# Peptides against a protein of PDB entry 4AID, part 126

Target 1, 242 residues: chain A of PDB entry 4AID
Amino acid sequence: FDIKRKTIEWGGKTLVLETGRIARQADGAVLATMGETVVLATAVFAKSQKPGQDFFPLTVNYQEKTFAAGKIPGGFFKREGRPSEKETLVSRLIDRPIRPLFVKGFKNEVQVVVTVLQHDLENDPDILGMVAASAALCLSGAPFMGPIGAARVGWVDGAYVLNPTLDEMKESKMDLVVAGTADAVMMVESEIQELSEEIVLGGVNFAHQQMQAVIDAIIDLAEHAAKEPFAFEPEDTDAIKA

## One batch from the design tools (peptide; made by RFdiffusion4, then SolubleMPNN)

Design b2_p20_7_s2 (from b2_p20_7, 12 letters changed)
Fold by OpenDDE base, seed 2:
Structure b2_p20_7_s2 (fold): chain B 242 residues (1-242), chain A 20 residues (1-20)
Amino acid sequence: as target 1 above (242 residues)
Amino acid sequence: SAKAERVRATLARLAEMNAR
């Protein structure tokens, strides 16, 4: 096995991105770990467009499998066959920042699957899932204009907290999830309790600054482990303005 | 390695395309 691993310290926690051990049949596959929370992201893309494909066919599926349910809060009897509300929300949370980052005109089928393998009850797998999905896409060779980083920001005792634990979040006046590229914020989701707009905007900036280390870690992993880039040229949009 | 350089160049090109 050609196993590549990147490890960084991030918000006082060890983030590990690993590839080459698991899901080698995917175009990209990343095992991401923070604390004892573990996710597997896989990216698969079709090498051709389907005839008559009018839209970009991206599917993102976040799932918490029954074998991880012994450590997942609320892991009682998922009836086989429908995503939970949490799985639906997190799938959208991952989809939103990555969808606009595919090269214009690319209409090949893309499937991103994020599977929670372990939960530590401290580190939420949603942020880790966003990071892992970004890394898996960058490793795949798909025409993806990433990486994205992601961060959760809390407001505890009058300070910003990067990726607060589930216990720290009980005392937080803010649940702010941000995703972005090195240069731009792509997505913001926020739940806020009686905070000024200045504190919230400061939280977005804090998140974007703190995610740069993750973006750099994904780039370093990709330089060592990515597939050859898929040969794709964007549609020449200048020909439509003449 | 020549592969790592191609990956870096592609990631940089894709980042530049997104900044446009």
Scores: peptide ipSAE 0.318, ipTM 0.882, DockQ to the pose 0.565
Fold by OpenDDE base, seed 1:
Structure b2_p20_7_s2 (fold): chain B 242 residues (1-242), chain A 20 residues (1-20)
Amino acid sequence: as target 1 above (242 residues)
Amino acid sequence: SAKAERVRATLARLAEMNAR
């Protein structure tokens, strides 16, 4: 097994991105760890387009498997094969920033699966799932214009807090989730309690600044572990209008 | 490595495509 690992300090916590040990049948596979929260992201893409495919067929599936339920609150009740409300929301949270980053005209089927393997009850697996999904796509060789980073920003005691714990979030006046590339913010999701627009915009900028270390970590991992890029040329849409 | 350089060049090309 050729195991590659990148470790960074991020928001006072150790972020670990690992590949090469598990899910080797996927195009990309990343085990991401922050604290004792652990997620597995896998990316698989079809090497051809289906005949008559009119849209980009991306599926993102976030799952909190019942086998991790010894450490996941509420995991005991997920006996039904339907996604929970949380799993549906987090699947959309991951989908939103990655969907626009596929090369225009790419219509091969892409499946991203994020599985929570462990939860520490401090670090929410959503942010970690976004990071892991980004890393898995960059490793896959798919025509993905990533990486994305992600961050949660809280407002606690009159300051921005990067990736607050679930307990710190109870005291936070802001739950701000940001995802972006090195150059741009791609997605903002926010719940805010009586804060100025200036504080919120400052939170978006803080998140975008703090996610650069994650983006750089994904790039470094990809340089050492990515598959050969899939040969895809975008359809010259300008040539069809002439 | 030659592979790392191909990955870097691809990531740079993709970043340039996203900035357009």
Scores: peptide ipSAE 0.323, ipTM 0.884, DockQ to the pose 0.563
Fold by OpenDDE base, seed 5:
Structure b2_p20_7_s2 (fold): chain B 242 residues (1-242), chain A 20 residues (1-20)
Amino acid sequence: as target 1 above (242 residues)
Amino acid sequence: SAKAERVRATLARLAEMNAR
């Protein structure tokens, strides 16, 4: 197996992005680890557009399945149950920043699946799932204008905290999730308690700065492990305005 | 590798397309 791994220190934790061991049938597949939280992201895209497809058919499915301790189920997506509220929310959280980053005119079916394989009860798999989904798309060869990074920012003891633990979040006055490219913030989701707009904006900037290391890590992984780019020519947007 | 260079060039092109 040609296993490629990128490891970085991120917010005082080790982030590992791995490809080539699991889900090799996908166009892109990334095993992401932070602490003892482990997610598998897979990206699959159709190599042709369906006849009459008028919209971009992206689906994002985040799943928190309870696995028996210590066994990553090899390739068995157990039956699609109805998603929980959390799974639905996190699926949307991943969808929001990635959807606008597909090349205009690309209407091939894209499926992103994020599966939580392990949860350490400290590191929330949502941020890790966003990072893994971004990485899987960059590895896939799909015409995706990523990578995105993602970060959670807390406000604890009058300071920003990158990816606070679930215990640190109990003391946090902010739950700020940010996703973005190297150049732009693409999505903000925030729950805030009596904080100034200045602190919130500072949190967005802090998140965007801190996610650059993740973006760079995804790029480095893609340079070593990505599939050949899918040959796609964008629709000429200037021809439709005449 | 020639592949890594194609990936870099594609990622750069895609980033430029996103910045426009």
Scores: peptide ipSAE 0.300, ipTM 0.874, DockQ to the pose 0.538
Fold by OpenDDE base, seed 3:
Structure b2_p20_7_s2 (fold): chain B 242 residues (1-242), chain A 20 residues (1-20)
Amino acid sequence: as target 1 above (242 residues)
Amino acid sequence: SAKAERVRATLARLAEMNAR
């Protein structure tokens, strides 16, 4: 097995990105760990477009599976066959920043699956799932203009906190999730309690700064472990306007 | 490695395309 691993310190926690052990049949597969929270992201893309495909067919599926139910609050009562509200929300949270980053004209089917394998009850698997999905796409060879990073920012005791624990979040006046590329913020989702716009904007900037280390870690992993880039030429949309 | 160079070049090209 050719196992590649990248480890970084991130917000006082160890982030591990691993590939080559699990889901080798996928185009990209990443096992991501922060604390004792563990997620598996897989990316699969079709090597051809379906005849008459008019839209980009991206599917993102975040799952907290029943086999982790002893390590996931409420996991024992998940109705088979329907995503929970959380799984639906996190699937959208991952989809939003990645969807616009596929090369224009690419209409091959893409499936991203994020599976929570373990939850430590401290580190939320949503942020880790976003990072893992980004890494899996970069490893896949798909024409994805990533990586993205992601971060959660709290406001606790008058300071920004990167990826607060679930217990720290109870004392936080801010739940700010940011995703972006090296150069741009792609998505913001926020719940704010009595904070100034200045503090919130500062939180977005803090998140974007702190995710650079994750972006760099994904790039480093991709340089060592990515598949050969899929040969795709964007439609020269400038040639159709001439 | 020649593969790592191709990956790096592709990631750089994709980043340039996203900045346009």
Scores: peptide ipSAE 0.306, ipTM 0.878, DockQ to the pose 0.526

Design b2_p20_7_s3 (from b2_p20_7, 11 letters changed)
Fold by OpenDDE base, seed 5:
Structure b2_p20_7_s3 (fold): chain B 242 residues (1-242), chain A 20 residues (1-20)
Amino acid sequence: as target 1 above (242 residues)
Amino acid sequence: SAHARRVRETLERLRAMNER
């Protein structure tokens, strides 16, 4: 197996992005690890557009499967077949920043699947899933204008905390999830307890700065492991204004 | 490698498309 790995220190934790071991049948597949939390992201895209396809058919599916359920807080036997509320929310959280980053006119089916393989009860799989999904898309050869990074920011003891643990989050006055490219914030999701707008905006900036190391790590992995880019030309939309 | 270069050039092209 040709296994390629990128490892960085990120917020005082080791982030590992690995490809080539699992899900080699996907267009892109990344095993991402932070602490002992492990996710598998896969990206698959159709090599042709369906006849009559009028919209971009992106699906994102985040899953916390039964083998990880013994390590997931509130782990009732999730029956195969219906996403939990958490899985639905995290699927949308991953979808939101990546959907705008496909080349205009690309209407081939794209499927992103993020599967939680292990949970350490410290590192939330959602952020790791966003990073892994971004990496899997960059490896796939799809016309994806990524990578995105992602970060969670807490506010604990009057300071920003990058990717706070689940225990640190109990003391946090902010749950701020940010996703973005190197150049732009693409998505903000926030739950805030009595904090100023200045602190929140500072948290967005902090997240965007801290995710650059992840973006760079995805680029480095892609340079070594990506498939050949899928040949796609964007729709010339300037021609419709004549 | 020639592959790594094509990946870089593609990522740069895609980035430049997102800035427009």
Scores: peptide ipSAE 0.366, ipTM 0.893, DockQ to the pose 0.579
Fold by OpenDDE base, seed 1:
Structure b2_p20_7_s3 (fold): chain B 242 residues (1-242), chain A 20 residues (1-20)
Amino acid sequence: as target 1 above (242 residues)
Amino acid sequence: SAHARRVRETLERLRAMNER
């Protein structure tokens, strides 16, 4: 097995991105680890467009499987078949920043699946899932204009905290999730308690700065492990404006 | 490698398309 691994220190934690061990049938597959939280992201895309496809068919599914539920607080017996509220929300958090980053005119089916394999009760798998999904897409060869990075920012004792633990988040006046490219913020989601807009905007900038190391790590992993790029030329939409 | 170069060049091209 040709296993490729990238390891970085990020917010005082070790982030590991690994490919080549699991889900080798996917176009891209990444095992991401932070602390003892572990997620598997897979990306699969169709090599042709379906006849009559008029929209971009992207599906993003975040899943906390029952074998990980023994380590997840509030993981009461999810009946097989319906996503929880958390799974639905995190699926949207992953979908929102990646959807606009597919090349215009690409209408081949794309499926991203993020599966929580382990939870340490300190590191939330949502941020890790966003990073892993980005990495899996970059490895896939799909015409994806990523990578994206992601970060959570807290506000604890009058300072920004990168990816606060679940315990640090109890003392945080901010839960700010940011995703972006190297150059732009693509998504912000925030819950704020009695903080100024200035502190929140500063948190977005802090997140965007801190995610650059993750973006660089994904690029480095992709250079060593990505599939051959899928040959896709966007329809010259500039020729329709003339 | 030649593969790593093609990946890099493609990622660079794709990023440049997003900046437009």
Scores: peptide ipSAE 0.414, ipTM 0.906, DockQ to the pose 0.618
Fold by OpenDDE base, seed 3:
Structure b2_p20_7_s3 (fold): chain B 242 residues (1-242), chain A 20 residues (1-20)
Amino acid sequence: as target 1 above (242 residues)
Amino acid sequence: SAHARRVRETLERLRAMNER
């Protein structure tokens, strides 16, 4: 197997992005690890548009499988066949920043699946899932204007904390999830307890700065492991104004 | 490699399209 791996230190933790071992039938597949939390992201896209397709058919599915339930809080109570509230929310968190980054006029079906394989009870798989999905899309050859990075920012003891543990988050006055490209913030989700707008804006900037190392790691992995780019010509928007 | 260059050039082009 031609296994490619990128490892970085990120917020005092080791982030590992691996491809080439698992899900080789996908267009892109990334195994991402932070601590002992492990996710598999897969990206698959259709090589043609369906007749009469009028919208971009992107589906994002985040799932915490029952086999990982012994390591996932509340995993034993998940009914087979319906996404949990958490799975639905995280699927949206992944969808929101990636959806606008497909080349205009691309209406081929795209499926992103993120599966939690292991949870360490310290590192939330949502951020790791966002990073893995971005990496899988960049490896796929799809016309995706990524990568995106993602980060969670806490406010603990009067300081910003990158990707706080689940225990550190209990003491945090902020749960700030940010996703963006190298150049722009694409998404912010925040739950805040009595913090100034200045601290929150500083948290967004901190997140965007800290995710650059992840973006660079995805680019480095893609240069070594991506498929050939899918030949797609963007819709000529100048022809619609004539 | 020639492949790594094509990937890089494509990623750079796609990024530059998002900045417009």
Scores: peptide ipSAE 0.383, ipTM 0.898, DockQ to the pose 0.604
Fold by OpenDDE base, seed 2:
Structure b2_p20_7_s3 (fold): chain B 242 residues (1-242), chain A 20 residues (1-20)
Amino acid sequence: as target 1 above (242 residues)
Amino acid sequence: SAHARRVRETLERLRAMNER
């Protein structure tokens, strides 16, 4: 097994990105750990387009497996075979920033699956799942214009907090989730309590600054562990409008 | 390695395509 690992300190926590031990049948597979929360992201893409495919067929599935339910809040109310409300929301949070980052004209089927393997009850798997999905796509060789980073920002005692714990979030006046590339913010989701627009905008900037270390960590992992890039030429849409 | 260079060059090219 050729196991590659990147470790960084991020918001006072150890982030670990690992590949090569699990899910080797996927195009990309990343085991991501923050604290004692552990997620597996897998990316699989078709090597050809289906006949008559007119849209980009991306599927993103976030799942909290029953074997992790001994540490996952609410693990007792799973309707067998349907995503929970949380699983549906987090699947959308992962989908939103990655969907626009596929090369234009790429219409091969792509499946991203994020599976929660362990939860520490401090670190939410959603941000970790976004990071792991980004890393798995960069390792896959798919024509993905990533990586993305992601961060949650709280506002506690008049300061920004990177990836607050579930307990720190009870005292937070802001739940701000940001995802972006090195150069741009791609997605913002925010719940705020009596905060100025200036504080919220400052939170977006703080998130974008703090996610750069994660983006760099994904790039470093990809340089050492990515598959050969899939040969895809975008349709020259400028040549069709001339 | 030659592989690591190809990966880097491809990631750089893909990022530059998103800025256009």
Scores: peptide ipSAE 0.392, ipTM 0.901, DockQ to the pose 0.621

Design b2_p20_8_s1 (from b2_p20_8, 7 letters changed)
Fold by OpenDDE base, seed 5:
Structure b2_p20_8_s1 (fold): chain B 242 residues (1-242), chain A 20 residues (1-20)
Amino acid sequence: as target 1 above (242 residues)
Amino acid sequence: MYEKWKEFNEKILEKKKKLE
């Protein structure tokens, strides 16, 4: 196997991005690990547009599989065949920052699947899933203007905490999820308990700064493992607004 | 937007070719 791996220290944890071992049939596939939480992201895109396709058909599916359910809080109640509320929310959380980064006029089907393979009960797979999905798209050759990074920020004992553990989050006055590119914040999702706007804005800035290391890691992985870019040119009608 | 993607991919491909 031609395995490429990038490892960084991020928020006091080891982040590993790996490609080339599994899901080789996908356009992009990344195994991402943070602590002992492990996710597989796959990106697949159609090589042609469907006749009459008038919108961009992106599907993002985050899944916590039953084999990991014994390590996932609430995982014991997963019925086969329907996404949980968490899976639905995380799928949207991944979709939101990714969708606007596709080249306008690209209307080929894109499917991103994030599968939780392992959960360590400390590191939430959602952030890791966002990172992995970004990396998989950057490797795929799809017309995606990533990478995005992502980070969770807590406010614990009067300080910002990057990617707090599930236990630290119980004491956190902030659950702030940020996703962005190197240059811009693309998405903010926040649950805040009695914090000033200044602290929240500072948290967004902190997240955006801290995710740069992840963005750089994805770029480094792409430099070693990305497929040839898909030969796509937007139609002139879409180019005027790009 | 397209030009930025193209430039990014060109840079990635150039770097990849130098590493192969």
Scores: peptide ipSAE 0.157, ipTM 0.748, DockQ to the pose 0.854
Fold by OpenDDE base, seed 3:
Structure b2_p20_8_s1 (fold): chain B 242 residues (1-242), chain A 20 residues (1-20)
Amino acid sequence: as target 1 above (242 residues)
Amino acid sequence: MYEKWKEFNEKILEKKKKLE
């Protein structure tokens, strides 16, 4: 078993990114841990385009398995088969920043699956899922121009808080989720309670600054564990518009 | 954009080869 692991301190918590133990059949697979919250991200892509494929067929599926549901707040035993509102929302949060980072003209099917394996009731698996999905894609060899980082920013007692706990979030005047590359913010989602635009913009900048350590950690993991890049050449017509 | 991906991947592969 060639297990590669990257560990960083991030916002006063230990973030662990691990590959090589689980889901070896995937193109990329990352087990990510923060506190006692654990997610598995897998990335799988088709090695050819389907005939007549005119759009990029990316599917992102975030799921909270029933075995983790004993520790998931509000985890009513929802019937097998329909994503919860949270699962649907988080799937979109992961999709939004990664979709534009695929090389134009790449129309092979890509499936990203993020599975919550454990929840500690403190660390929300959404941010961890975004990070894990980014890492899994970077390891896969798919033509993905990542990594992305992600961060949640709270505003507690007049200060920015990186990845507040669920309990700290009850006191937070801001729920700001940011995702981006090293160079750019790709996505912002925010719920704000009576804060100035200056504080919110400062929160975006804070998030983007703080996620650099995660981006660097994913790069370091990829340098040790990434598959060979998929032999993809975009058709000239799509390359000129990129 | 594609060239940046190639350059990034080449750098990763070069670093990987140096670490192996």
Scores: peptide ipSAE 0.124, ipTM 0.724, DockQ to the pose 0.894
Fold by OpenDDE base, seed 4:
Structure b2_p20_8_s1 (fold): chain B 242 residues (1-242), chain A 20 residues (1-20)
Amino acid sequence: as target 1 above (242 residues)
Amino acid sequence: MYEKWKEFNEKILEKKKKLE
C-alpha cells in the first residue's frame, strides 16, 4: 500500500493527513486525525456530465457514525435515516467554501462524504472534516481550485485560541469558524458574546493566518499523492469569464 | 479560474515528478 502522510503541529496539536490506506475506490480519500478525533473524507466525481445537466451537482454529506456517536455530545440515536441538525449544519459548513472553487462549466456530479470515525470529546470533527474534504478534493483530480483551510477561533481570557477544545469553548466568548484559500477568506460563521467588531475581525485574520499551515500541508500531501488532473476543458463561454 | 487550476496542477505534477 502506498500510504502518504503529512504531519504538522497546529495550534499546539498534531494534525495528521493520511491517504492510500482506506477508501481506494474514491477519486480522493483522506484520513484526518487531531488528538483522538478521526474523520474520513472521500471525494467522488462522475467522469461525464449527464445529458441536460444545467447546474453543478455537488453533494456534501457529513456523517457521525453510530460507533463514534456514543462519544459525541448530543448524538441522539434517531432511528430515522435523516441527518441530525449537527450533521446538516456541518455539511453546509463544508459545502459553502468548496462550491465556488470548482471550475466554471464543470457540471459532472461530485460527492463529498465526511465520516466521523472517532471522537475524543476534545477536538470537534467539523474543522477536521473541512480540512479532510479539502484534501480529498485536491487529491481526486477534480477541477477544484483548492485547497481550502479551516479554523475555529475562540476568545478565552482575552486571547485568541486556535481550535479550542469543547471544554475551552464553554468559556469562550466567540465561536468563529473561518474557511479560505491561501489568498482569500471564503466563509465565516460566528456566534459571538459581547465582543467588539475589532476583536471579531482580528479573529478572522488570525484564523486565515493559522490555516496557511494546513493549506501548505494539503499541498505537500497532493505533491506526493494527487491523481492526474481530470481532462476537463470548459466550454469557451465559461472560460472567458473566469 | 480555469487557468489558475491548470497552473496549480502543473506545479503539483512537476513537484511530484521531482519527488519520485
Scores: peptide ipSAE 0.219, ipTM 0.805, DockQ to the pose 0.891
Fold by OpenDDE base, seed 2:
Structure b2_p20_8_s1 (fold): chain B 242 residues (1-242), chain A 20 residues (1-20)
Amino acid sequence: as target 1 above (242 residues)
Amino acid sequence: MYEKWKEFNEKILEKKKKLE
């Protein structure tokens, strides 16, 4: 196996991004670890457009496997074949920031699958899943103008907390999820309790600053492990409709 | 490998800006 690994310290935790061990049939595959929470992201894209395809067919599926169900909060309620409310929500959280970053005119099918393999009951796999999906797309050669980073920001004892644990979140007055590129915020999702707009905006800026280390880590991994870019030339007419 | 992709992405972004 040609295993490539990037390790960084991020918000006082070790983030590991690994490729080359599993899911070799995918265009991109990344195993991401923070604490003992482990996710596998895979990216697959069609090498041709379907006849008559008029929209960009991106599918994002976040799933928490039954093998981890004894270690995943709410894992007992998963009926085979239906996503949970959490799985549906996180799939959308991953989709929202990545969808606009595909090259316009690219209408080949793209499938992103994020699978939670392990949960430590401290580190939420949603942020880790966003990071892993970004990394898998960057490795795939798909026409994706990433990477994105992602971060959760809490407000605990009058301070911002990067990727607070599930226990720290009980004391947090803010649940702020931010995703973005190096240059731009792409998505904000927030639940806040009795906080000023200034604190919330400061949280968005804090998140965007803190995710730069993750973006750089994905770039470093891609420099060592990315496939050849897919040869795609968008038509000028597809770029104007943007 | 990524540098080739980066160059491609930069070219696409420049093209988009010229069409906007």
Scores: peptide ipSAE 0.106, ipTM 0.641, DockQ to the pose 0.054

